# Designs tried in a protein design run: peptides against a protein of PDB entry 3ZOQ. Part 5

Target 1, 223 residues: chain A of PDB entry 3ZOQ
Amino acid sequence: QLLQDSWWNQLKEEFEKPYYQELREMLKREYAEQTIYPDSRDIFNALHYTSYDDVKVVILGQDPYHGPGQAQGLSFSVKPGVKQPPSLKNIFLELQQDIGCSIPNHGSLVSWAKQGVLLLNTVLTVRRGQANSHKGKGWERLTDRIIDVLSERERPVIFILWGRHAQMKKERIDTSKHFIIESTHPSPFSARNGFFGSRPFSRANAYLEKMGEAPIDWCIKDL

## One batch from the design tools (peptide; aimed at target 1 P188)

Design b1_p30_8_s1 (made by RFdiffusion4, then SolubleMPNN; its pose is not in this set)
Fold by OpenDDE base, seed 4:
Structure b1_p30_8_s1 (fold): chain B 223 residues (1-223), chain A 30 residues (1-30)
Amino acid sequence: as target 1 above (223 residues)
Amino acid sequence: DPDAELKEAERREKERLEEERRRREEEERE
């Protein structure tokens, strides 16, 4: 899949490495033999919607939703017409409480991605009904490199790290240059333990303003 | 051997904690 020039320049060396070739061969078999999410054309949607230079905020997810029609290559995001997953509902509840946005009638976060919010999963594919089925297959090495090249960037980035898995990536982030917003995960099992009231959206915008950048319009319009 | 029972209890608790960790990882994802 062809990436934008800005991402290609940062990641071209990874695509030539044996681990990525093995990953691609595995994915070809998986997509041929099983139902894999997202659609193969949507795997890199996070990088397609948000160029390397345009990244303002990063929101890390684990891996794609494994249900039919859900995943669209963006962390936490679902295609229009799909029921909002519990974690996404909690994200919108926090958005409403934080900055007064209405809850949208859909779960697409594409509007955030287009504004410079990199909605990156650490694993970019999953088998239908099998959570973490593509864990340890090479995606983590590529997505670690994505975090690394963003950390190396001179222009500051805001990393929103919900839950332990995302927070484990903090060791790869130069906190002398970049801002970190940490809380518990938006999942119903953890949201009441620190996600609710964490105000990640207003805090992200406050950091953007301090950097002299335009804030994110986090409010999502109905379709 | 009470020490062997304690070690086995610790092993079972570690396995339970690892399973609970895996379950939480799955639950945090939905």
Scores: peptide ipSAE 0.044, ipTM 0.471, DockQ to the pose 0.025
OpenDDE base, seeds 1, 2, 3, 5: peptide ipSAE 0.028, 0.027, 0.025, 0.031; ipTM 0.488, 0.443, 0.413, 0.532; seed 1 fails the geometry check

